# Designs tried in a protein design run: peptides against a protein of PDB entry 4A54. Part 1

No score or structure here was measured in a lab: all are predicted.

Target 1, 94 residues: chain A of PDB entry 4A54
Amino acid sequence: MSVADFYGSNVEVLLNNDSKARGVITNFDSSNSILQLRLANDSTKSIVTKDIKDLRILPKNEIMPKNGTKSPSTNSTKLKSAETYSSKNKWSMD
Below, numbering starts at 1 at the first letter of every chain, in headers, positions and changes, except where a header shows other numbers.
Peptide ipSAE is a variant of ipSAE made for these designs: the mean of its two directions, with the distance scale d0 fixed at 1.0 Angstrom where the peptide's residues are scored. Compare it only between designs on the same protein; published cut-offs may not carry over.
A fold fails the geometry check if it doesn't show the stated peptide or something in it is severely misdrawn.

## One batch from the design tools (peptide; aimed at target 1 F6 F28 L55 I57)

Design b1_p8_1 (made by RFdiffusion4)
Pose (drawn by RFdiffusion4):
Structure b1_p8_1 (pose): chain A 94 residues (1-94), chain P 8 residues (1-8)
Amino acid sequence: as target 1 above (94 residues)
Amino acid sequence: SELEEALK
């Protein structure tokens, strides 16, 4: 497969200077081989791929925090509140 | 890896 399939992929890259960086890929130009990474900290960074010493794809979610649960639901409630409260599950022993 | 092959 080509890199177009990996666009938007979150991966980690080690450069020729033994420094590591990870971000979500936004673009790659064939003529110049230039890669733009959009990091989850609302920052954009353009890095030419020639400075890549090695590449690896990071695990999906739980990258920084370490857990041993399936986590089938995100259960996130950032911003947008309503007048209803829910704990654990809506239905139990059903 | 698949990514390294894609760049080659």

Design b1_p8_1_s1 (made by RFdiffusion4, then SolubleMPNN; from b1_p8_1, 3 letters changed)
Fold by OpenDDE base, seed 2:
Structure b1_p8_1_s1 (fold): chain B 94 residues (1-94), chain A 8 residues (1-8)
Amino acid sequence: as target 1 above (94 residues)
Amino acid sequence: SPLLEALS
């Protein structure tokens, strides 16, 4: 599988510095090892993959960025903020 | 994890 297979998925990324980012996967630059997320405010966050400690695919019933999502969820709830946070304690990478 | 494998 390629990262492109997960484009549009809403994810929560735990970084090595224990900060978290939440957004929709929009692009992956394999040459530079950069994962791009669209955040709730429609800004883009670029994450170097080596800085990723863990990653969780968010279920459809959780809050998601409204714009730019490819989630098949019919009742998507827009995130208030998805830039950097520290709230979730459960992680499961798909 | 398929996504982890893809990122590696």
Scores: peptide ipSAE 0.470, ipTM 0.892, DockQ to the pose 0.752
OpenDDE base, seeds 1, 3, 4, 5: peptide ipSAE 0.472, 0.468, 0.468, 0.480; ipTM 0.895, 0.893, 0.891, 0.894; seeds 1, 3, 4, 5 fail the geometry check

Design b1_p8_1_s2 (made by RFdiffusion4, then SolubleMPNN; from b1_p8_1, 3 letters changed)
Fold by OpenDDE base, seed 2:
Structure b1_p8_1_s2 (fold): chain B 94 residues (1-94), chain A 8 residues (1-8)
Amino acid sequence: as target 1 above (94 residues)
Amino acid sequence: SELLKALE
């Protein structure tokens, strides 16, 4: 299985510094070991894979706010920023 | 995860 099989997936990346990034996988540079994410604000974040501690694929029902898209559900789940500090939340991995 | 493994 290749990383390309996961292009378009929403993921949460836990970094070695315990920070988190959330975004859609848009590209992977295997030569340089760089994972590219599109963030909620439509910016791009490049992550060196050696800095990744863990990854999880976010469920499709989890609303990732995109710039200009309103979450349809009335229950305003607080849109967490694409970049968050360390959270002690339990992880569900693919 | 399969994704994490693919990144290694």
Scores: peptide ipSAE 0.479, ipTM 0.895, DockQ to the pose 0.702
OpenDDE base, seeds 1, 3, 4, 5: peptide ipSAE 0.479, 0.474, 0.478, 0.475; ipTM 0.893, 0.892, 0.895, 0.893; seeds 1, 3, 4, 5 fail the geometry check

Design b1_p8_2 (made by RFdiffusion4)
Pose (drawn by RFdiffusion4):
Structure b1_p8_2 (pose): chain A 94 residues (1-94), chain P 8 residues (1-8)
Amino acid sequence: as target 1 above (94 residues)
Amino acid sequence: SELDEALE
């Protein structure tokens, strides 16, 4: 597969200077081989791929925090609040 | 890896 399939992929990259960086890919130009990475901290960074010493794809979610649960639901409630409260599950022993 | 092969 080509890199177009990996666009938007979150991966980590070690450069020739033994420094590491990870971010979500946004673009790659064939003529110049230039990669733009959009990091989750609302920052954009353009890095030419020729400075890549090695590449690796990071695990999906739980990258920084370490857990041992399936986590089938995100259960996130950032912003947008309503007048209803829910705990654990809506239905139990059903 | 598949990504390294894609760049090569």

Design b1_p8_2_s1 (made by RFdiffusion4, then SolubleMPNN; from b1_p8_2 with D4E E8K)
Fold by OpenDDE base, seed 1:
Structure b1_p8_2_s1 (fold): chain B 94 residues (1-94), chain A 8 residues (1-8)
Amino acid sequence: as target 1 above (94 residues)
Amino acid sequence: SELEEALK
């Protein structure tokens, strides 16, 4: 699987400093090991992969609140943060 | 790292 297979996927990135970022993978620079995320506010965040502790792919049904478009208030059932995403959906930085 | 390998 190439990183391109994940383009457009919503992900949550846990950084080594314990901060989190959520966004859509828009690009990966393999030469510099930089992952680019588009955030909910349409800004772009560049993350050095060495700073990534964990990365998980978010379910497609997880509506990231886009700024401005009233996504119909579907009762966001609090996807319990504890959903054991299968090991296939989580990458850990060794 | 496993992530880095997956991203290659």
Scores: peptide ipSAE 0.225, ipTM 0.786, DockQ to the pose 0.397
OpenDDE base, seeds 2, 3, 4, 5: peptide ipSAE 0.219, 0.215, 0.223, 0.231; ipTM 0.782, 0.776, 0.784, 0.791; seed 5 fails the geometry check

Design b1_p8_2_s2 (made by RFdiffusion4, then SolubleMPNN; from b1_p8_2, 3 letters changed)
Fold by OpenDDE base, seed 5:
Structure b1_p8_2_s2 (fold): chain B 94 residues (1-94), chain A 8 residues (1-8)
Amino acid sequence: as target 1 above (94 residues)
Amino acid sequence: SPLEEALK
C-alpha cells in the first residue's frame, strides 16, 4: 500500500521525543524519507520518518478543530418531526 | 522502521 493512498487523510503523529502533531498528509518524499503534514493553521510541517514513533489515521468523523475553515454549516434541514397526529378516530356510535 | 514498511 503506497503512502499516496493516504493523501488527504487526517493523522496524528507521535514523535520519538513524545511530541504530537496532527494534520493532513499532503506529500511524502521517498528519497529523503520526509512526511509532509498540513496543520490546522494551514502551515506545512515536514517530519523525517525516522523521528516518528507512531502514526494513526483519525476517523473522518473526528472534527479536527480546523481553526478558520468554517465547517460547512450543514444546513440541518430541521426534518420537521412529522407530528404523527394520531387522528383519534373517534367513532361516535349513534 | 515499522512505519517505513507500512509506507512501502
Scores: peptide ipSAE 0.165, ipTM 0.761, DockQ to the pose 0.376
OpenDDE base, seeds 1, 2, 3, 4: peptide ipSAE 0.141, 0.141, 0.148, 0.153; ipTM 0.746, 0.744, 0.751, 0.753

Design b1_p8_2_s3 (made by RFdiffusion4, then SolubleMPNN; from b1_p8_2, 3 letters changed)
Fold by OpenDDE base, seed 5:
Structure b1_p8_2_s3 (fold): chain B 94 residues (1-94), chain A 8 residues (1-8)
Amino acid sequence: as target 1 above (94 residues)
Amino acid sequence: SELEQALS
């Protein structure tokens, strides 16, 4: 599968230190195993894949919280439990 | 890893 298939996807990354990062995949350096995310503030974050515990693709309708904008209480159409969605689109690092 | 395989 080409990395290009994931470009533009919103993802949540759980790191080995239990911190989380959310952003859009903009690049993957296969030679160095570095995933690049564009964050909500338009900054970029580079993550070494070995530091990733888990990665999931977020639903398209999930608005990445912009700094300072009240998440519009979008009537959470009960996105079926994050658990079921995460199970299908979950990658765990070895 | 599964992630690396998917992204390669």
Scores: peptide ipSAE 0.258, ipTM 0.815, DockQ to the pose 0.350
OpenDDE base, seeds 1, 2, 3, 4: peptide ipSAE 0.244, 0.255, 0.234, 0.245; ipTM 0.805, 0.809, 0.796, 0.805

Design b1_p8_2_s4 (made by RFdiffusion4, then SolubleMPNN; from b1_p8_2 with D4E E8A)
Fold by OpenDDE base, seed 2:
Structure b1_p8_2_s4 (fold): chain B 94 residues (1-94), chain A 8 residues (1-8)
Amino acid sequence: as target 1 above (94 residues)
Amino acid sequence: SELEEALA
């Protein structure tokens, strides 16, 4: 798996000194073993990989496009109120 | 390091 596969990923890096850095992976210098992160303030931080204790990929809050789940058009089947036709059979006694 | 191996 190449570092290139992680380019653009938002990551949290835990360093050996217990400090943390969060940013997007923008580059990796294999020759010098340096990972570059773009931070929230658009600055770039270079981290020597030997100083990294742990690295985790942060979930992209995929703003799931609110697929406008078409609210299932509850076809309000107008429950036609069963008009109880009380057929009162009026027995007319003549 | 294990990380370097994963990243290389």
Scores: peptide ipSAE 0.268, ipTM 0.815, DockQ to the pose 0.352
OpenDDE base, seeds 1, 3, 4, 5: peptide ipSAE 0.243, 0.244, 0.244, 0.254; ipTM 0.794, 0.795, 0.793, 0.801

Design b1_p8_3 (made by RFdiffusion4)
Pose (drawn by RFdiffusion4):
Structure b1_p8_3 (pose): chain A 94 residues (1-94), chain P 8 residues (1-8)
Amino acid sequence: as target 1 above (94 residues)
Amino acid sequence: SEIAEKLE
């Protein structure tokens, strides 16, 4: 597969200077081999790939926090509130 | 590419 398939992928990269960086890929130019990473902290960073010493893809979600649950639902409620409250599950023993 | 191979 080419890199186009991995565009938007969140991976971690170690550079020639033994520094590590991870971000979600946005672009790669073939002529110059230049990679733009859009990090989840609302920042953009352009890094030329020639300075890459090694690459690795990070696990999906739970990257920083460690947990042992399946987490089938995100259960997130950031912004947008309504007049209804829900706890654990809407239906139980059904 | 070499990068694609490292990622696979």

Design b1_p8_3_s1 (made by RFdiffusion4, then SolubleMPNN; from b1_p8_3, 3 letters changed)
Fold by OpenDDE base, seed 2:
Structure b1_p8_3_s1 (fold): chain B 94 residues (1-94), chain A 8 residues (1-8)
Amino acid sequence: as target 1 above (94 residues)
Amino acid sequence: TELAEKLS
């Protein structure tokens, strides 16, 4: 699994100094071990990975305070779970 | 990567 697989994910980063940062993963510099986050105010924060104590992916339903950047309308294509209504053909024998 | 290990 590559760090790139998490690009666009909302994360909470706990730093070694017990400070927290929340944002979207926008980039990872593997050469310098720097994680880049886009914060709620559209600023960017660069975090050295050695300073990260813990990192969690935030559930999509956690309303990050949207500052006015339009969350891309994920057209939640409601995957209408095709309830395969097994139409039981009730053979009405007359 | 060390970061990938923190993310799995």
Scores: peptide ipSAE 0.269, ipTM 0.840, DockQ to the pose 0.636
OpenDDE base, seeds 1, 3, 4, 5: peptide ipSAE 0.265, 0.244, 0.269, 0.269; ipTM 0.841, 0.836, 0.840, 0.841; seed 3 fails the geometry check

Design b1_p8_3_s2 (made by RFdiffusion4, then SolubleMPNN; from b1_p8_3 with I3L E8L)
Fold by OpenDDE base, seed 2:
Structure b1_p8_3_s2 (fold): chain B 94 residues (1-94), chain A 8 residues (1-8)
Amino acid sequence: as target 1 above (94 residues)
Amino acid sequence: SELAEKLL
């Protein structure tokens, strides 16, 4: 698995000095073992891989556009409970 | 580093 597989991934890098950097992997220089991150301020940070203690991929907060799939408005068809008016057939005894 | 090897 190459670093190229992670290009465009948002990562958190923990350095050996316990500092952290967060950014998008934009490049890797294999000759110099340098990982390049684009930071939130659009600046770039070059990190020597030997100085990396740990690296984790940050979950893309897929802001899934809540395509508000409008929960189908269950037209609660108010089943008007047809009150079965029990028509009491009053037998009018004439 | 082991990490560098995983990244290469």
Scores: peptide ipSAE 0.134, ipTM 0.756, DockQ to the pose 0.154
OpenDDE base, seeds 1, 3, 4, 5: peptide ipSAE 0.132, 0.136, 0.135, 0.133; ipTM 0.755, 0.757, 0.754, 0.754; seeds 3, 4 fail the geometry check

Design b1_p8_3_s3 (made by RFdiffusion4, then SolubleMPNN; from b1_p8_3 with I3L E8S)
Fold by OpenDDE base, seed 4:
Structure b1_p8_3_s3 (fold): chain B 94 residues (1-94), chain A 8 residues (1-8)
Amino acid sequence: as target 1 above (94 residues)
Amino acid sequence: SELAEKLS
């Protein structure tokens, strides 16, 4: 199994300094032994594999914690629930 | 690779 088989997978990386990183595997540089992650804030983090203590694949349903990047206030355009105007078929019998 | 080993 190659590292490329895990491209696009969500992972949690435990580093030797006991810090954690979560992101999607976007690339692996085999020449330099560098794992690249895309983080929840769309930034990239490069991790030298020698600094990795442990790595686990996250289940697909695990919501990657959006690190505190201000979610762009998606103006939740409150799609006003289209009031189902019950089109009362006004049978205008002339 | 060392990384592949960590992923296994």
Scores: peptide ipSAE 0.278, ipTM 0.843, DockQ to the pose 0.555
OpenDDE base, seeds 1, 2, 3, 5: peptide ipSAE 0.275, 0.278, 0.246, 0.276; ipTM 0.844, 0.843, 0.839, 0.843

Design b1_p8_3_s4 (made by RFdiffusion4, then SolubleMPNN; from b1_p8_3, 4 letters changed)
Fold by OpenDDE base, seed 1:
Order: sequence, then C-alpha cells, then structure tokens
Structure b1_p8_3_s4 (fold): chain B 94 residues (1-94), chain A 8 residues (1-8)
Amino acid sequence: as target 1 above (94 residues)
Amino acid sequence: SKLAELLS
C-alpha cells in the first residue's frame, strides 16, 4: 500500500505541539516530507511529517463537522412591508 | 517514509 492510496482520505493530524488539524490528504511530497491537507474551509495546509505526533484516518461516515459555513445569515432583511399607500385616486366623476 | 509509518 502506497501513501497515494490514502489520497482523498479524511484525517486527523496531531502535531508535536499538540495542535490538531483535520482535512483531506491531497498530496504528499516525499522529497521534502510534506503532507498537504485540504481543510474544511477549502484552504490548504502543508505539514512537515516530522512535526506529526500521530495521524488517524477518519471513518468515512464521520460527518466531518462541516465547519458550519455559517449559513449566510439570510439577513432576512425584513423587507418592511411596503405600505401600499392606496393613493385613493379620487376619480372626480364630473 | 514517516507518513507511511504513521499510516501503517
């Protein structure tokens, strides 16, 4: 099994500094030992493998918490009900 | 590779 077999897998990476990153493996640079992840916000993160303390493949069924793209707060701009000014056209029937 | 080790 090659590293390439894991491309597209969701992973959680624990770094030596105890920080965590979650993302999809998009690339591995073997020459420089750099793992590239696509994060939930579609940004990319490059991690030097020597800085990785632990890595786990996340189950496919684990709904990666979609970083709640805050549903664009539909600013329900309460379109203030246009007060239909019924301009009473007083049709002066002469 | 280190990554291969981590994934094994």
Scores: peptide ipSAE 0.352, ipTM 0.872, DockQ to the pose 0.415
OpenDDE base, seeds 2, 3, 4, 5: peptide ipSAE 0.350, 0.334, 0.348, 0.351; ipTM 0.870, 0.867, 0.872, 0.872

Design b1_p8_4 (made by RFdiffusion4)
Pose (drawn by RFdiffusion4):
Structure b1_p8_4 (pose): chain A 94 residues (1-94), chain P 8 residues (1-8)
Amino acid sequence: as target 1 above (94 residues)
Amino acid sequence: EELKEALE
């Protein structure tokens, strides 16, 4: 498969200077081989791929935190509040 | 590996 399929993929890259960086890919130009990475910290960074020493794809979610649970639901409530409260599950022993 | 092959 080509890199177009991996666009938007979150991966980590080690450069020729033994420094590591990881971000979500936004673009790659064939003529110049230039890669833009959009990091989750609301920052954009353009890096030419020729400076890549090696590449690897990071695990999906739980990248920094380490856990042993399936986590089937995100259960996130950032911003947007309503007048209803829910704990553990809406239905139990059903 | 697939990503490295795609770049090569």

Design b1_p8_4_s2 (made by RFdiffusion4, then SolubleMPNN; from b1_p8_4 with E1D E5K)
Fold by OpenDDE base, seed 2:
Structure b1_p8_4_s2 (fold): chain B 94 residues (1-94), chain A 8 residues (1-8)
Amino acid sequence: as target 1 above (94 residues)
Amino acid sequence: DELKKALE
């Protein structure tokens, strides 16, 4: 299975420094091991995979990026771009 | 889990 199979997925990435980023997977550079996320502010964040401690795919009923979802849910919540503090979220990893 | 594996 390739990372490309998860393009368009909304994910939360926990980094080794306990900061986290949330966004939609838009690209993966396999040569440089860089995961690209589209954040809530429509900016792109590049994350080196070695810096990833953990990640989870966010459910559709949870917070979604501004322009990164096809979900018609009326209860869609806008994502925060990034957080520097560790959260005690339950991880549901795919 | 599959995504993590794909990123390794």
Scores: peptide ipSAE 0.477, ipTM 0.888, DockQ to the pose 0.690
OpenDDE base, seeds 1, 3, 4, 5: peptide ipSAE 0.473, 0.477, 0.478, 0.478; ipTM 0.886, 0.886, 0.887, 0.886; seeds 1, 3, 4, 5 fail the geometry check

Design b1_p8_4_s4 (made by RFdiffusion4, then SolubleMPNN; from b1_p8_4, 3 letters changed)
Fold by OpenDDE base, seed 1:
Structure b1_p8_4_s4 (fold): chain B 94 residues (1-94), chain A 8 residues (1-8)
Amino acid sequence: as target 1 above (94 residues)
Amino acid sequence: DELRKALE
């Protein structure tokens, strides 16, 4: 399985500095180990994988950005990058 | 877990 299998998935990333990023996986540069996320404001964030402390794939039933994900849920809302909507502090790195 | 492995 490759990172490409997760393209389009909404993820929350916990960085080593305890900051959080939330967005859709759009690209992965394996040569440089850089994960690219599209954020709720349609900007992009590049994250070096070594800086990732933990991550989780967001459930489809959670608030997801309207753009960049084909969620069957009609309740698509803008997902704030630095905010954790769910009180669930579950980090799985599935 | 699969995504973690893919990122390694």
Scores: peptide ipSAE 0.476, ipTM 0.888, DockQ to the pose 0.747; fails the geometry check
OpenDDE base, seeds 2, 3, 4, 5: peptide ipSAE 0.471, 0.475, 0.471, 0.475; ipTM 0.887, 0.887, 0.886, 0.887; seeds 2, 3, 4, 5 fail the geometry check

Design b1_p8_5 (made by RFdiffusion4)
Pose (drawn by RFdiffusion4):
Order: sequence, then structure tokens, then C-alpha cells
Structure b1_p8_5 (pose): chain A 94 residues (1-94), chain P 8 residues (1-8)
Amino acid sequence: as target 1 above (94 residues)
Amino acid sequence: EELKKALE
């Protein structure tokens, strides 16, 4: 598969200077081989791929925090509140 | 490995 399939992929990259960086890929130009990474901290960074010493794809979610649960639901409530409260599950022993 | 091969 080509890199177009991996666009938007979150991966980590070690450069020739033994420094590490990870971000979500946004673009790659064939003529110049230039990669733009959009990091989850609302920052954009353009890096030419020639400076890559090695590449690796990071695990999906739980990258920084370590846990042993399946986490089938995100259960996130950032912003947008309503007049209803829910705890654990809506239905139990059903 | 697939990504590295795609770049090569």
C-alpha cells in the first residue's frame, strides 16, 4: 500500500539525531518527500522525511496512559451539558 | 514495516 492510505495515521518517528517525535500524518509530497504531522496538541509541524532514521505506528488510544480494560465506550462528556445524569449503565441486569 | 516499505 502507498502512504496515501496512511495519511491521518498517528505514528512515532525517530530522526537521524536520535530524537523522537509522534503526530498524526496530514500530507506527503512525492517530489520532495515532505511530511506534515498534525499533533493532538492543536499544533501543525512540517518535517521532510529524509531526516527520518526510523518509523513506527503507535497503538490506538491509551498511548500515554496504561490500562488493562476493554473500554468499549469512550464515556466522554466534555462541554455540552444536559439536565440528565447517568451512572455506570442505563440498564442493569436486563 | 508496511509503512517503511511504502516509503522505500

Design b1_p8_5_s1 (made by RFdiffusion4, then SolubleMPNN; from b1_p8_5, 4 letters changed)
Fold by OpenDDE base, seed 2:
Structure b1_p8_5_s1 (fold): chain B 94 residues (1-94), chain A 8 residues (1-8)
Amino acid sequence: as target 1 above (94 residues)
Amino acid sequence: SELIEALK
């Protein structure tokens, strides 16, 4: 299986420094080991894979509107840009 | 995780 099989997936990336990034996987540069995410604000974040501590594929049923997109539900979550914070969320990966 | 393994 290749990373390309996960293009378009929403993920939460936990970095080695305990910061987090959330975005859609848009590209992977295998030569340089760089994972590219599209963030909620439509900017792009490049992450060196060696800096990744863990990944969580976000459930498809979770509404994660991008910047400029209205949430259809008051209980919907929003895609977040990279932030430095500690989270106790459980991890689920494919 | 298949994704994690693919990233290695």
Scores: peptide ipSAE 0.371, ipTM 0.875, DockQ to the pose 0.776
OpenDDE base, seeds 1, 3, 4, 5: peptide ipSAE 0.373, 0.371, 0.366, 0.370; ipTM 0.874, 0.873, 0.874, 0.873; seeds 1, 3, 5 fail the geometry check

Design b1_p8_5_s2 (made by RFdiffusion4, then SolubleMPNN; from b1_p8_5, 3 letters changed)
Fold by OpenDDE base, seed 2:
Structure b1_p8_5_s2 (fold): chain B 94 residues (1-94), chain A 8 residues (1-8)
Amino acid sequence: as target 1 above (94 residues)
Amino acid sequence: SALKEALE
């Protein structure tokens, strides 16, 4: 399985510094080990994979970016914040 | 997870 299989998935990324980023997976550069997320404001955040502590694939009923999601707009919620999110109490990874 | 494994 490749990262490309998860393109379009909405994820919450926990970084090693305990900060969080939330966005849709848009690209992965395997040569440089860089994961790209589209954020709520439609900007792109590049994350070096070695800085990733954990990931959570968000269910469709949670807050998602407004653009670039695989989820139907009728069942998705727009993100309020564009970049950094506070810690969640529950983590699950697919 | 499959995603985490794919990133490594």
Scores: peptide ipSAE 0.479, ipTM 0.896, DockQ to the pose 0.754
OpenDDE base, seeds 1, 3, 4, 5: peptide ipSAE 0.489, 0.479, 0.485, 0.476; ipTM 0.896, 0.893, 0.896, 0.894; seeds 1, 3, 4, 5 fail the geometry check

Design b1_p8_5_s3 (made by RFdiffusion4, then SolubleMPNN; from b1_p8_5, 4 letters changed)
Fold by OpenDDE base, seed 4:
Structure b1_p8_5_s3 (fold): chain B 94 residues (1-94), chain A 8 residues (1-8)
Amino acid sequence: as target 1 above (94 residues)
Amino acid sequence: DALKEALS
């Protein structure tokens, strides 16, 4: 299986410095070992694979925070604060 | 696991 099979997947990346990045996989440079993510603000982040400690593929049903394009104000159904399910971040790299 | 393998 190649990295290209995961293009368009939403992932959370844990880096060796314990920082996290979330984004959609848009490209992989195999020559330089660089993974490119599109972030929620439509910017791009390049990550060297050697700096990756772990990866988690996010389920499709997780509402990517759509950039605030004003979807017309249909009724603010208070999406109840998703309780911070402290789901033990089981980083599973599928 | 498959993505990790692909990135290795």
Scores: peptide ipSAE 0.473, ipTM 0.884, DockQ to the pose 0.804; fails the geometry check
OpenDDE base, seeds 1, 2, 3, 5: peptide ipSAE 0.469, 0.464, 0.467, 0.470; ipTM 0.884, 0.885, 0.885, 0.885; seeds 1, 2, 3, 5 fail the geometry check

Design b1_p8_5_s4 (made by RFdiffusion4, then SolubleMPNN; from b1_p8_5, 3 letters changed)
Fold by OpenDDE base, seed 2:
Structure b1_p8_5_s4 (fold): chain B 94 residues (1-94), chain A 8 residues (1-8)
Amino acid sequence: as target 1 above (94 residues)
Amino acid sequence: SELKEALS
């Protein structure tokens, strides 16, 4: 299985410095080990994979509208840009 | 996870 199989997935990335980034996987540069996320504001964040502590694939049932993207449910929660979190979350990955 | 393995 390749990272490309997860393109389009919404993920929350926990970095080694305990900061978090949330976005859609748009690309992976295997040569440079860089994961690219599209954030809620449509900006792009490049993350070196060695800096990733863990990932959480966000459930598709969770409505996470992005700029220019329609929400499938009336109760929508927008994605958040990368920020520093100290809270603990449950992590799950496919 | 499959994603983590793919990233490693």
Scores: peptide ipSAE 0.479, ipTM 0.896, DockQ to the pose 0.753
OpenDDE base, seeds 1, 3, 4, 5: peptide ipSAE 0.471, 0.478, 0.476, 0.469; ipTM 0.892, 0.892, 0.895, 0.893; seeds 1, 3, 5 fail the geometry check

Design b1_p8_6 (made by RFdiffusion4; failed a check: a repeat of another design)
Pose (drawn by RFdiffusion4):
Structure b1_p8_6 (pose): chain A 94 residues (1-94), chain P 8 residues (1-8)
Amino acid sequence: as target 1 above (94 residues)
Amino acid sequence: SEIAEKLE
């Protein structure tokens, strides 16, 4: 597969200077081999790939926090509130 | 490409 398939992928990269960086890929130019990474902290960073010493793809979600649960639902409620409250599950023993 | 191979 080409890199186009991996665009938007969140991976970590170690550079020639033994520093590590991870971000979600946005672009790669073939002529110059230049990679733009859009990090989840609302920042953009352009890095030329020639400075890459090694690459690795990070696990999906739970990257920083460590847990042992399946987490089938995100259960997130950031902004947008309504007049209804829900706890654990809507239906139980059904 | 070499980068694609490292990613696979």

Design b1_p8_6_s1 (made by RFdiffusion4, then SolubleMPNN; from b1_p8_6, 4 letters changed)
Fold by OpenDDE base, seed 4:
Structure b1_p8_6_s1 (fold): chain B 94 residues (1-94), chain A 8 residues (1-8)
Amino acid sequence: as target 1 above (94 residues)
Amino acid sequence: SELAKLLS
C-alpha cells in the first residue's frame, strides 16, 4: 500500500503537542517526512511526521467541521421572487 | 511507508 492510496482521504491528526488537525491528505514528502493537509478553509498545513502522535482516517460521512471560515456571505442575491406576472391574456376581442 | 506506519 502506497502513501498515494490515502490521497484524498479525510484524516484527523493528533500532534505531540496535543493539538489536532483535520484535513484531506494532498501530499506526502517522503524525503522530508512532511504530510500535507488541505484544511476546511482551503489552506494547506504541512506537518512533520515526527510531530504526529496519532493519525486516523475519518469516515466519509463525517462532515469535516468547516473551521469557522466565515462562509463567504453568499450575498443572498434576493432572488426577487419572479412575480409570476400572470400574463392576463387580455383576449382583446375585437 | 512511514505514513502507513502512522495509520497502523
Scores: peptide ipSAE 0.288, ipTM 0.846, DockQ to the pose 0.417
OpenDDE base, seeds 1, 2, 3, 5: peptide ipSAE 0.286, 0.287, 0.283, 0.286; ipTM 0.845, 0.845, 0.845, 0.847

Design b1_p8_6_s2 (made by RFdiffusion4, then SolubleMPNN; from b1_p8_6, 3 letters changed)
Fold by OpenDDE base, seed 3:
Structure b1_p8_6_s2 (fold): chain B 94 residues (1-94), chain A 8 residues (1-8)
Amino acid sequence: as target 1 above (94 residues)
Amino acid sequence: SELAAKLS
C-alpha cells in the first residue's frame, strides 16, 4: 500500500514536539520524506516524516471544519472495503 | 522511519 492510496484522506498528525496538525493528504515526497497536508484554511503544511510521532486517519464522518471547499471528489479508487477505517489505523512512530 | 516505510 502506497501513500498515494491515502491521498484525499483526512488525517491527524502528532509530531514529536507534541503539536498536532489536521488536514488532507495531498502529496508525499518520497525522496525527502515529506508529507504534505492541506489544512482547513486551504493552506498547505509540509511535514518531515521523521518529525511525526503518530498519524491516524480520521473517520469520513468526522466533520472537519472545512472552509466550504467541496471535498475533492476522490476518484474512488475502491480502497477495498475490508480495511475498515477502524480506530486502529494508527501508523506507529518512527 | 517506520512511518515512512508504511507510507511508501
Scores: peptide ipSAE 0.157, ipTM 0.775, DockQ to the pose 0.154
OpenDDE base, seeds 1, 2, 4, 5: peptide ipSAE 0.154, 0.154, 0.146, 0.149; ipTM 0.774, 0.771, 0.756, 0.759; seed 4 fails the geometry check

